# Peptides against a protein of PDB entry 6O8C, part 170

Target 1, 262 residues: chain A of PDB entry 6O8C
Amino acid sequence: VGLRYEKISLPKIHPRYDLDGDASMAKAVTGVVCYACRTASTLLLYQELMRKGVRWLVELVKDDYNETVHKKTEVVITLDFCIRNIEKTVKVYEKLMKVNLEAAELGEISDIHTKLLRLSSSQGTIESSLQDISSRLSPGGLLADTWAHQEGTHPRDRNVEKLQVLLNCITEIYYQFKKDKAERRLAYNEEQIHKFDKQKLYYHATKAMSHFSEECVRKYEAFKDKSEEWMRKMLHLRKQLLSLTNQCFDIEEEVSKYQDYT

## One batch from the design tools (peptide; made by RFdiffusion4, then SolubleMPNN)

Design b2_p25_1_s2 (from b2_p25_1, 12 letters changed)
Fold by OpenDDE base, seed 4:
Structure b2_p25_1_s2 (fold): chain B 262 residues (1-262), chain A 25 residues (1-25)
Amino acid sequence: as target 1 above (262 residues)
Amino acid sequence: DLEEELKKKIEEEIEAWEEELLKEL
């Protein structure tokens, strides 16, 4: 999970005045910063999509939780009803046994009662698990999605736009250096401008790369790491909910076998 | 000192461009 991007670095900038070298360097710098802009945009898009996915998954899991709770409640009601009926039957048979009726039937009913009580005890575990899940899904819980809004880069940060400004400046200098190269020799004033522009290019490039690294890549990696961790926990929770649902169905099925005795 | 002044001027120019771009967007 996550976008792959290439590690980029600025080319070495030589202090020597060299029209051919400076044009080549400027081209390379333009390429690197252009890549940074595109990458920053892609990383931003990925994060925005992930945020949407996170919100969707939260709602899905909440629905799964509610369904599981509903099923559990249904089973508890059914089970309790069955237990009460069996208990009444046991009492009737106990009274009848005192009047010389067959003890074998009472034994069977008592065994059913014991099994139902065991099933009832398992409901406590299911309830505890559901409570744990509820706490995790609750605001401020371990599965809160607040990190998705706090971590990473956002459109409001304008990181791509900031990088684009720097790229534009660099690109202009590159095109000028391409022209300078074509002239083969510059007059004194143009040479001084070229040297000055080279310093500007260096500064713009350095600023762009620092911004890209610190404000785009680093924040993206932090977002990615948190998203992976959170996603793993959410998937585990969904599996747990499914397991609890299945346990409820299993109990319901088992109870249904004893309904004929109630 | 001159290099630092140049860096500062360049930084100010970049910031101005960033602000201008942000106003246009």
Scores: peptide ipSAE 0.018, ipTM 0.436, DockQ to the pose 0.037
Fold by OpenDDE base, seed 2:
Structure b2_p25_1_s2 (fold): chain B 262 residues (1-262), chain A 25 residues (1-25)
Amino acid sequence: as target 1 above (262 residues)
Amino acid sequence: DLEEELKKKIEEEIEAWEEELLKEL
């Protein structure tokens, strides 16, 4: 899960004035910072897509929850109706037993009543589980998606644009250093400008790499880790909902066996 | 230190240029 990127580092910037070496160094720096810009853009895109995916999954799980609640409600209604009918039947048979009639049938009906009460008790556990799930899915719950809006990098941070500005400055210096190299020898004033531009290149490059590592990569990794943890919890919750739904179907099937006695 | 002062001036100039370039983007 997540995007793969290569660890990049700046080439060594030698303090010595060397037109050939400085042009080669500037080319390498340009390449590294260019890679950082592209990578930062890709990492941002990934996070934006993941945020959309998170929202989609939340809605999907809410739908699963509502379906489970609906099924549970149907089973509760059916079970309660069956229990009430059996209780009426028990009362009738108890009266008949006083006249020494239907004693064997009363025993059977009483056993069915006991089984139905056990099934009713299991509904309490399902209800408690659904309440827990609802609390976790609530806006302040443990599975809230607020982290997706807070963690990582965002378009509003303008990280790619900031890196692109630095890349443009670096590229300009690189092209000047190519020209300087072609001249083979600079006049004193041009040499001083070259040395000054080399210092600018150093600062731009260092700033770009620091920004890339701290504001792009680090925040992306934090977002990725949180997204993976959250995703595992959400998938587990979805499996729990499916299990609860299946339990409701099992209870419904069991109740259907006793409908002939009601 | 003259070198430290020069570095500071370069940093300030770079920051100003970045702000200007960001306005054009």
Scores: peptide ipSAE 0.015, ipTM 0.427, DockQ to the pose 0.043
Fold by OpenDDE base, seed 3:
Structure b2_p25_1_s2 (fold): chain B 262 residues (1-262), chain A 25 residues (1-25)
Amino acid sequence: as target 1 above (262 residues)
Amino acid sequence: DLEEELKKKIEEEIEAWEEELLKEL
């Protein structure tokens, strides 16, 4: 399950000059933007950890692939050797049949030869499957991890730092509004400054929330969706590799039954 | 499920990091 975060929204900002109301509003705005900053940091961390996990899984699956290829190669060598030996035996018996030897032994060996050839034909299917898997894992393949470097948010984007700067500006205004509230009444010039700062607060808050939504949350959700899709495909591929490995073992076991005739 | 396990591990790491950060503050 992806990181759960609460949907945040800015409080309503009233245009009326009210020292008590403005201080309370500024406090609430500070809280919301602070939460956005922390959430953005957490979402970034999740993505960075996931990128590490993706790289790890790619290497794991490559190892599984190499093991499967190795096992397949071993089985092919063994099978080819067995086939060659049986073919030699068949030729000898065919020559002996001209001299009235029992046809029953030749029939049995011929049947074994036919079975081995069928096993050999299945190796072509395994090889084709391995080639497909290799192509999917290759650079530029369907299961390449290039998306992990492109999608989502990155430390280089400095999204958290940008939000922190806006938070600092908002916090400064909030502290001033606390002081203004304590004065109970402002002189005309101070009142005009307060009104101007209230507009700045709104501007910074809106900018912060827009940045959070568009550059942090949206990109995170896109990354998450891509990661889940990719992960499912990789797990399926790993299961496919296991199946191919098991098929190789089954062939090897079957070949071992006929080694006494070689 | 490996995906679920990985997600769980990541969540645990994040929680641990948050706890450490709170201790430093």
Scores: peptide ipSAE 0.017, ipTM 0.528, DockQ to the pose 0.011
Fold by OpenDDE base, seed 5:
Structure b2_p25_1_s2 (fold): chain B 262 residues (1-262), chain A 25 residues (1-25)
Amino acid sequence: as target 1 above (262 residues)
Amino acid sequence: DLEEELKKKIEEEIEAWEEELLKEL
């Protein structure tokens, strides 16, 4: 789950002045920081898409919840109506039994009444489960999506743009070092400029890699971990809602068998 | 398009998780 990327590190920067070595090093640094820019952009895009997916899934699960609540309410109304009718029938047959009539039928109706009361008790368990789900989906609940807005990297952070600026500085120095290499030998002043630019290259490269690791990769990994955990919990909750819906259908089907006695 | 590819991958991952959860129940 998530985007796979390679862990990158800067090449060793040797302090020794070497036109061939410095050009090769600068090329390698440019490649690494270029990869960091592209990776940061990809990681940001992934997170933005995941945030859209999270919002979509929240609305989907809320709809599933509302449908389940509606079905449960329908079954409760039907069941309560059936219980009331059976209780009236039981009362009538109890009066008839006092005159030695309909004794066998009273036994059957009483058994139905007992079964309906058991079904009514199961509705209490379904209600408790729905209340738990509602609490979890609430804005302050365990399945709130607030983490999706807080965790990870955001376009407003401008991490990709910051890395691109550093990459541009590094690339400029690389092209100069390529020219310096072609000269084979520099005058004293040009040599001092080259040494100074090498220090700038190191500074920009280190800053780029620190920014990439701390502000892009670390935050992405935190977002990914929370996303995976949250997604698993949400999918489990959807499955729970489906189970509760099926239980309501099962109860409705069982109640329908007794409607002929009401 | 990279965005569409990533979207598709995310959707596939969600579907795979749903299938795994259905198997565990």
Scores: peptide ipSAE 0.018, ipTM 0.544, DockQ to the pose 0.009; fails the geometry check

Design b2_p25_1_s3 (from b2_p25_1, 11 letters changed)
Fold by OpenDDE base, seed 3:
Structure b2_p25_1_s3 (fold): chain B 262 residues (1-262), chain A 25 residues (1-25)
Amino acid sequence: as target 1 above (262 residues)
Amino acid sequence: MEEEEKRRKIEEEIEKWRKELEEEL
């Protein structure tokens, strides 16, 4: 589940000089950009924690893979041993048939041999599946975690700090506009300064909101979408590994039934 | 205080997610 945040927009800035209106506008702008700073910080934290989760899941799936490979190897050794023993037994019975032994016993052993060879063929399919999984988990594979380092926002981008600088500039102008409002009327020079500061406020606010939207929100949403997609694929992969492990257990159980004949 | 509470909520959500993954497999 991703973080929920409210869509924010700048208040309308009126071009007319109005000490009361300008102070109120500056207060509202300060509030909006303050929310953007806090939201950007929260979105960054979420992504950093998710990156830790991604690394943890990669290690978990690697462990599952190694366990499956180990089990497959054990089954292959056991199966190959059983096949070799049955083949020796078949050769002995073929020699004895020349001396009037019952054809029924040779038929049963031959059937067991055929079943073991079918089980051996299925091991080739399991091996191919494990190789595919390994390729997907490898560096440059379809399930590599390289996206987690490329997508989204990072502390090194300093987005929160950049927004904070703009917020500080906006807040300073807001405090001045609060003082200007208290004076009720400004001298000509002070009025001109107020008008220039209003233009600066607009510039800083617009820059902050553009940066927040393009460099924080957009990148966060891309990271979130990629994370969800990757996570679903990884969970599916774990289920595939479990299925392969179960197939190995099934083969081992079947081989155990024929060990009494070897 | 508000930022710390948001951090705590995020950490709790991630911990729940980890537990769910461990229980499924």
Scores: peptide ipSAE 0.024, ipTM 0.544, DockQ to the pose 0.009
Fold by OpenDDE base, seed 1:
Structure b2_p25_1_s3 (fold): chain B 262 residues (1-262), chain A 25 residues (1-25)
Amino acid sequence: as target 1 above (262 residues)
Amino acid sequence: MEEEEKRRKIEEEIEKWRKELEEEL
């Protein structure tokens, strides 16, 4: 899960003045920092798309929750209606038993009433579970998506643009070193400029790699880890909602068996 | 073209993951 990228490192920079070696080194550094820019852009794009995916999943789970709540409400209304009808029937039979000895029929209806009351008590557990799920999905809850906006890298950080500026500086020095190589030998002043530019190249390259590692890769990995953890918890929550829905259907089916007595 | 292809591949991976979540229920 997540984008694979190659671990990049800067080539060895030798302190010795060598026009051929310095041009080759500068080319390699340019390639590495160019790869860092492209990778940073790709990692940013992945995170932005994942944030859209997170929002979609939150909406999906909220819809599942609302459907479960609706089904639970329907079952509660049906169950309460059935209980009230059975209670009326029990009262009628209790009055008749005082006159006509109809004890066996009253016993059966009383058993049904007891079963319905047991089913009604289970609705409290379902309600508590739904309230827990709602609290977890609420703003500030354990499954809130606020982390997706806080973790990782964002377009506003301008990391790709910052790396591109450093890449431009490095590329300029590389093109100069390519020209210096073509000259085969530099005058004293040009040699001193070349040595100074080599130090600048090293500085820019090191800055680019540090920025890439600390501000792009590290933050991406933190976002990735957080997203994986959150996704597992959301999947588990959806399974809980499905289980609660099935419990509502089971109760509805059981209540339907007693409707013939009302 | 290369960036669009990378975007497409990422979108396909996310869509696959969405489908897997829908099928697991």
Scores: peptide ipSAE 0.025, ipTM 0.548, DockQ to the pose 0.009
Fold by OpenDDE base, seed 4:
Structure b2_p25_1_s3 (fold): chain B 262 residues (1-262), chain A 25 residues (1-25)
Amino acid sequence: as target 1 above (262 residues)
Amino acid sequence: MEEEEKRRKIEEEIEKWRKELEEEL
């Protein structure tokens, strides 16, 4: 899970003045930092897409929750109606029994009443579970998507742009080193400039690599880890909602068996 | 082309996650 990227490192920079070596080194550095820029962009894109996916999943789970609540409400209404009807029937039979009518029918109706009351009691457990789920999905709850806005890299961080600036500086030096190489020999002043530019190249390259590692890669990995953890929790919650829905269907089915008495 | 391919791969991975979430229900 997540984007695979190659581990990059800067080539060894030799302190010795060597026009051929310095041009080759500068080319390699340019390539590495270019890869870092592209990778940073890709990692950012991945995170932005994942944030969209997170929002989608939140809405999906909210829909699942609302469906479960709706089904529960439907079952509660049906069950309450059945209970009230059975209670009326029980009262009628109790009055008739006082007039020496058959006790067997009253026993059956009373048993049905008891079963319906047990089913009604299970609704309280479902309600409590739904309330727990609602609290977890609420703003500030354990399953809030706030982490998706806090973790990782964001366009506002301008990491890609910062790396691109460094890449531009490095690329300019590389092009100069290509020219220097073509001259085969530099005058003293130009040699000193070359040496100074080599130090600048090193500075920019190290800054780019540090920024890439600390501000792009590390934050991406943190985002990835948080996303995986959150996704597992959301999956579990969806399974809980499904279980609650199924319990409502089971109750509805059981109530349907007593329709002839209600 | 390379960036578009990377984008497509990311989208495919996200879609795979969606399907996995749906199949586990």
Scores: peptide ipSAE 0.026, ipTM 0.555, DockQ to the pose 0.009
Fold by OpenDDE base, seed 2:
Structure b2_p25_1_s3 (fold): chain B 262 residues (1-262), chain A 25 residues (1-25)
Amino acid sequence: as target 1 above (262 residues)
Amino acid sequence: MEEEEKRRKIEEEIEKWRKELEEEL
């Protein structure tokens, strides 16, 4: 998952004065830095969309958690009610046994009571699992989304705008070099200006590529890697919640089999 | 001597330009 971009590099800038070569080089540099600007914008947009997706997924998982907690609570109430009713019934049959009545039925009811107590014990395990999940989703937990605000690039960094400024400077020099090429020969002073502008072009281009690599691409890759890891953990968490929900349904179904004795 | 002085002036202008660009960005 992630945007694919082509690895770009600057053309080699030759120190030799050559009006045709310098115009061609400047054109190529302009193209590369233009691509960097567009790519940086796309990478930023991707990250902003992913941040929205992260927030959405957090809310979805919180809803799943709350639903699971609700279902667990319902099952606990039902189970506790059944246990209390069976315990009352056991006491009645124990009194009847003193009069030598209903011995077989007492055995069956006692077995049901034992099964219900085992089911109640399993609810304790579900509760502990839900508490663990809650801790992971809490602020500062392992699944907190704070990383999404810290990692990567942000609009406030103005990386695209910074690159665009450099691109504008490069483009201006390119247009001048195109004019210089059309003149075929420059006077001495204009030649010195051209050489000076070539050094400026090199500086702007190098700065643009360094900024693109270090402030756009590298930070994007870090954001991407962290997002993928976080997403895997969140998907696993959702599966755990589903499993816990299913366990609650299974317990509810088992309890329903004993309702005829309550 | 004249060529070295011209080189030095160009280098000084480049350095001045670098500082200006760093302040704008």
Scores: peptide ipSAE 0.012, ipTM 0.379, DockQ to the pose 0.079

Design b2_p25_1_s4 (from b2_p25_1, 12 letters changed)
Fold by OpenDDE base, seed 2:
Structure b2_p25_1_s4 (fold): chain B 262 residues (1-262), chain A 25 residues (1-25)
Amino acid sequence: as target 1 above (262 residues)
Amino acid sequence: SEEEEEREKIEKELKEFEEKLLKEL
């Protein structure tokens, strides 16, 4: 999961004045910073898409939760109704037994009652599990999506634009160095300008690389790691909800077998 | 050192220039 990017580094910048070497160096720097701009844009886009995905998944899991709660409630109502009816039947048979009628059916009904009570106890466990899930999904819970808004890079940071500004400055110097190279020899004033521009290029390049590494890549990696952890937990929770739903269906099926005795 | 002071001056000028460019974007 996540985007792969190549590790980039600046070429060695030599302090010596050399028109051919400086033009070649400037070209290489331009290429590296251009790659950084494109990569930063791609990393930002990935994070924005992931944030949309996170929101979508939260809503999906909330829907699953609500469906599970609904099914659980339906089963509880049905089960409670069956238990009450069986209890009434037990009381009737107990009275009949006092009048010397056969108690063979009473034993069977009592066994059914015991089974239904066991099923009812399982509903308590399901309820506790649903409450736990609800707490985890709640604001401030362990599965809250607040991290998605805090971690990583955002369009408002303008990281791509900042890098693009630096790239433009570097590119301008590169084109000047191409011209300087074509002149083969510069006058004293033009030579001093060239040396000064080389210093500017160095500062722009180092700033671009630092910004890319610390503000784009590092933050992206942190976002990616958090997203992977969160996603695993959410998918596990969704599986838990499905398991609880299936347990409700199993109970409903079992109860339906005993409805004929009421 | 004089060289360090000149570097700091250049860095400041570059920062101001970048801020100006960012406002124009």
Scores: peptide ipSAE 0.014, ipTM 0.420, DockQ to the pose 0.043
Fold by OpenDDE base, seed 3:
Structure b2_p25_1_s4 (fold): chain B 262 residues (1-262), chain A 25 residues (1-25)
Amino acid sequence: as target 1 above (262 residues)
Amino acid sequence: SEEEEEREKIEKELKEFEEKLLKEL
């Protein structure tokens, strides 16, 4: 579940010159842009933490993969050894049958040999599955984490700093409008300055909101969506690795039953 | 008029300020 944030919008800016109204409007605009700055910072932090988590999970899954490969290799060695010994025994019994020995013992050993060969065939399927997993985890694979470095917002983008600059400009105008309000009436030149500062305020506020929406929120949502999808796939892959490991243990257990005949 | 000249000065100053802000961002 991603971070929750409120939908923000700028207050309506009235064209009429009103010292009380303009001070109140400027206060509201300052509040909205301040919220945007804080939210942008929080969204950035979340993404940086998620990137760290992604890297950690990749290493964890690689470790799981290596453990599974190791276990598979161990089982293959054991199984091959058992098969070779059973094959030697079969050859000995086949020679003895030429000298009128009972066929019953040869039948039992041959059945064991057949079972071991079936187990050996299943190892090929496990190997193929491991190769598929390896390809998916490899650089350029379907589960590569390259998206985490590309998607979303990054500290190098300086989005928070850019918004802060705009907030500073807005705040300065707001403080001037508070002073203007306290004067109750401005001289003509001061009134004109106030009107133009109101236009500056609108410009800065609009720029801040556009930047927040397009460069912070939109990119964050894209990152979040990709992160959720990737995470689901990685968790599924871990389950597949566990299944393969369990299959190796099952084979090892079955082989151990026949070791007394080798 | 003196009023029109002062308006033009303020409008010019506003434009210059916007350009400076764009360079800082």
Scores: peptide ipSAE 0.015, ipTM 0.452, DockQ to the pose 0.081
Fold by OpenDDE base, seed 1:
Structure b2_p25_1_s4 (fold): chain B 262 residues (1-262), chain A 25 residues (1-25)
Amino acid sequence: as target 1 above (262 residues)
Amino acid sequence: SEEEEEREKIEKELKEFEEKLLKEL
């Protein structure tokens, strides 16, 4: 989920010398670029917060992984112990069978042994799945968070500061154009300065909007898209871990049914 | 036009100035 912002665009800058029109245009430009500065700041803040969230989620998922591994290990130990005990029992009953005793009991225990071996085989699949998850979470894996440091905008880019400088220049010209408007008519030299300042305004405004669009908005959108994709994958991975944990519990429960025979 | 040429010169000078300014930030 990303921040929404209003689409902004510069007003049309007319080449014609018009003190009233130029003042109005300059006011509008100032407003637009001011909004761009604020928006850029907000977008940056969002990304910084998301980066913190990403780091937090990575640690959470790693904890989930470790818990699952721990549970798997516990089940393996229990299962192996149960198998060893059943195997000992099987050997005893096999010896008894040589003297024509306990045929029915041997059949039952042998069936249990077979079931336990099947459960033991399933542990290999769980292990493989855990290894896959570990690989995906590892540095350079498919779920690495390196994108969070690469994508988007960063405080070090100083985009807000750069835009603010341009805004300051634009604002200065706007205030001058407001004064020029109040004069209603400028002398030749002042008129030439006004025309020159209008060109400066145009340039600063264009640069501000270009910078905002290309260095702030575009990069933000890329970050947002990548974040959403990564988040979906991480949540899916957590579900996979939960599934593996449940499989371990199921195996443990099944083993518990046979403990009376050990 | 002469006006377009003058505009282009101004834009070039402003671009160079602005690039320097932004590098200092």
Scores: peptide ipSAE 0.015, ipTM 0.417, DockQ to the pose 0.051; fails the geometry check
Fold by OpenDDE base, seed 4:
Structure b2_p25_1_s4 (fold): chain B 262 residues (1-262), chain A 25 residues (1-25)
Amino acid sequence: as target 1 above (262 residues)
Amino acid sequence: SEEEEEREKIEKELKEFEEKLLKEL
């Protein structure tokens, strides 16, 4: 679940010269852009933490894969050994029957052989599944984590710093407008400066909101969506590995029942 | 006067900024 943030918009900026209104507007704009800065920082932090989590999960799943492969290999060796021994036994009993010796156990041993061969065939399916998993985890595979480095926002983008610069400019204008409000009336030159600063404030605010929306929020949402999808796939893969491991244990257990005949 | 020159300068800067803003919006 991603971070929740409030959708913010700039207040309406009235073109009319009004010291009280302009101070209030500037305060509101400052608040909005301040929120944008803090939100951008939080979104960045979330993404960085998620990237760490992604890397951790990749290594964990790789370890799980290696363990599963090891277990599968062990079971294959054991199973093949059992099959070979049973086959030798079957051949001995068949020879005994040809010389008119009773081989009452031949039927049972043959049934065991058939069961072991069936188990051996299931190992092929496990191997195929492991190969699929390996391909997915491989570089360029469907579960590659390259997206985590490409998508979203990064510290190197300096989005928070850029927004902070704009916030500083806006805040400065706000404080000036607060002073202007306290004067109640400005001289002509100060009035013109005020009007000019109001336009600057609007420009900076618009730039900040555009940057926040396009470079922070949009990229974060894209990162979030990809991360959620990838995480679901990785968790499913991990469950698949666990299932394959359990299948190996089940086969090993079944083979152990027949070891007395070898 | 110096005051008139400053006024004219501010008015010119304002107008230029308005025109720039309108082009960028």
Scores: peptide ipSAE 0.015, ipTM 0.468, DockQ to the pose 0.331

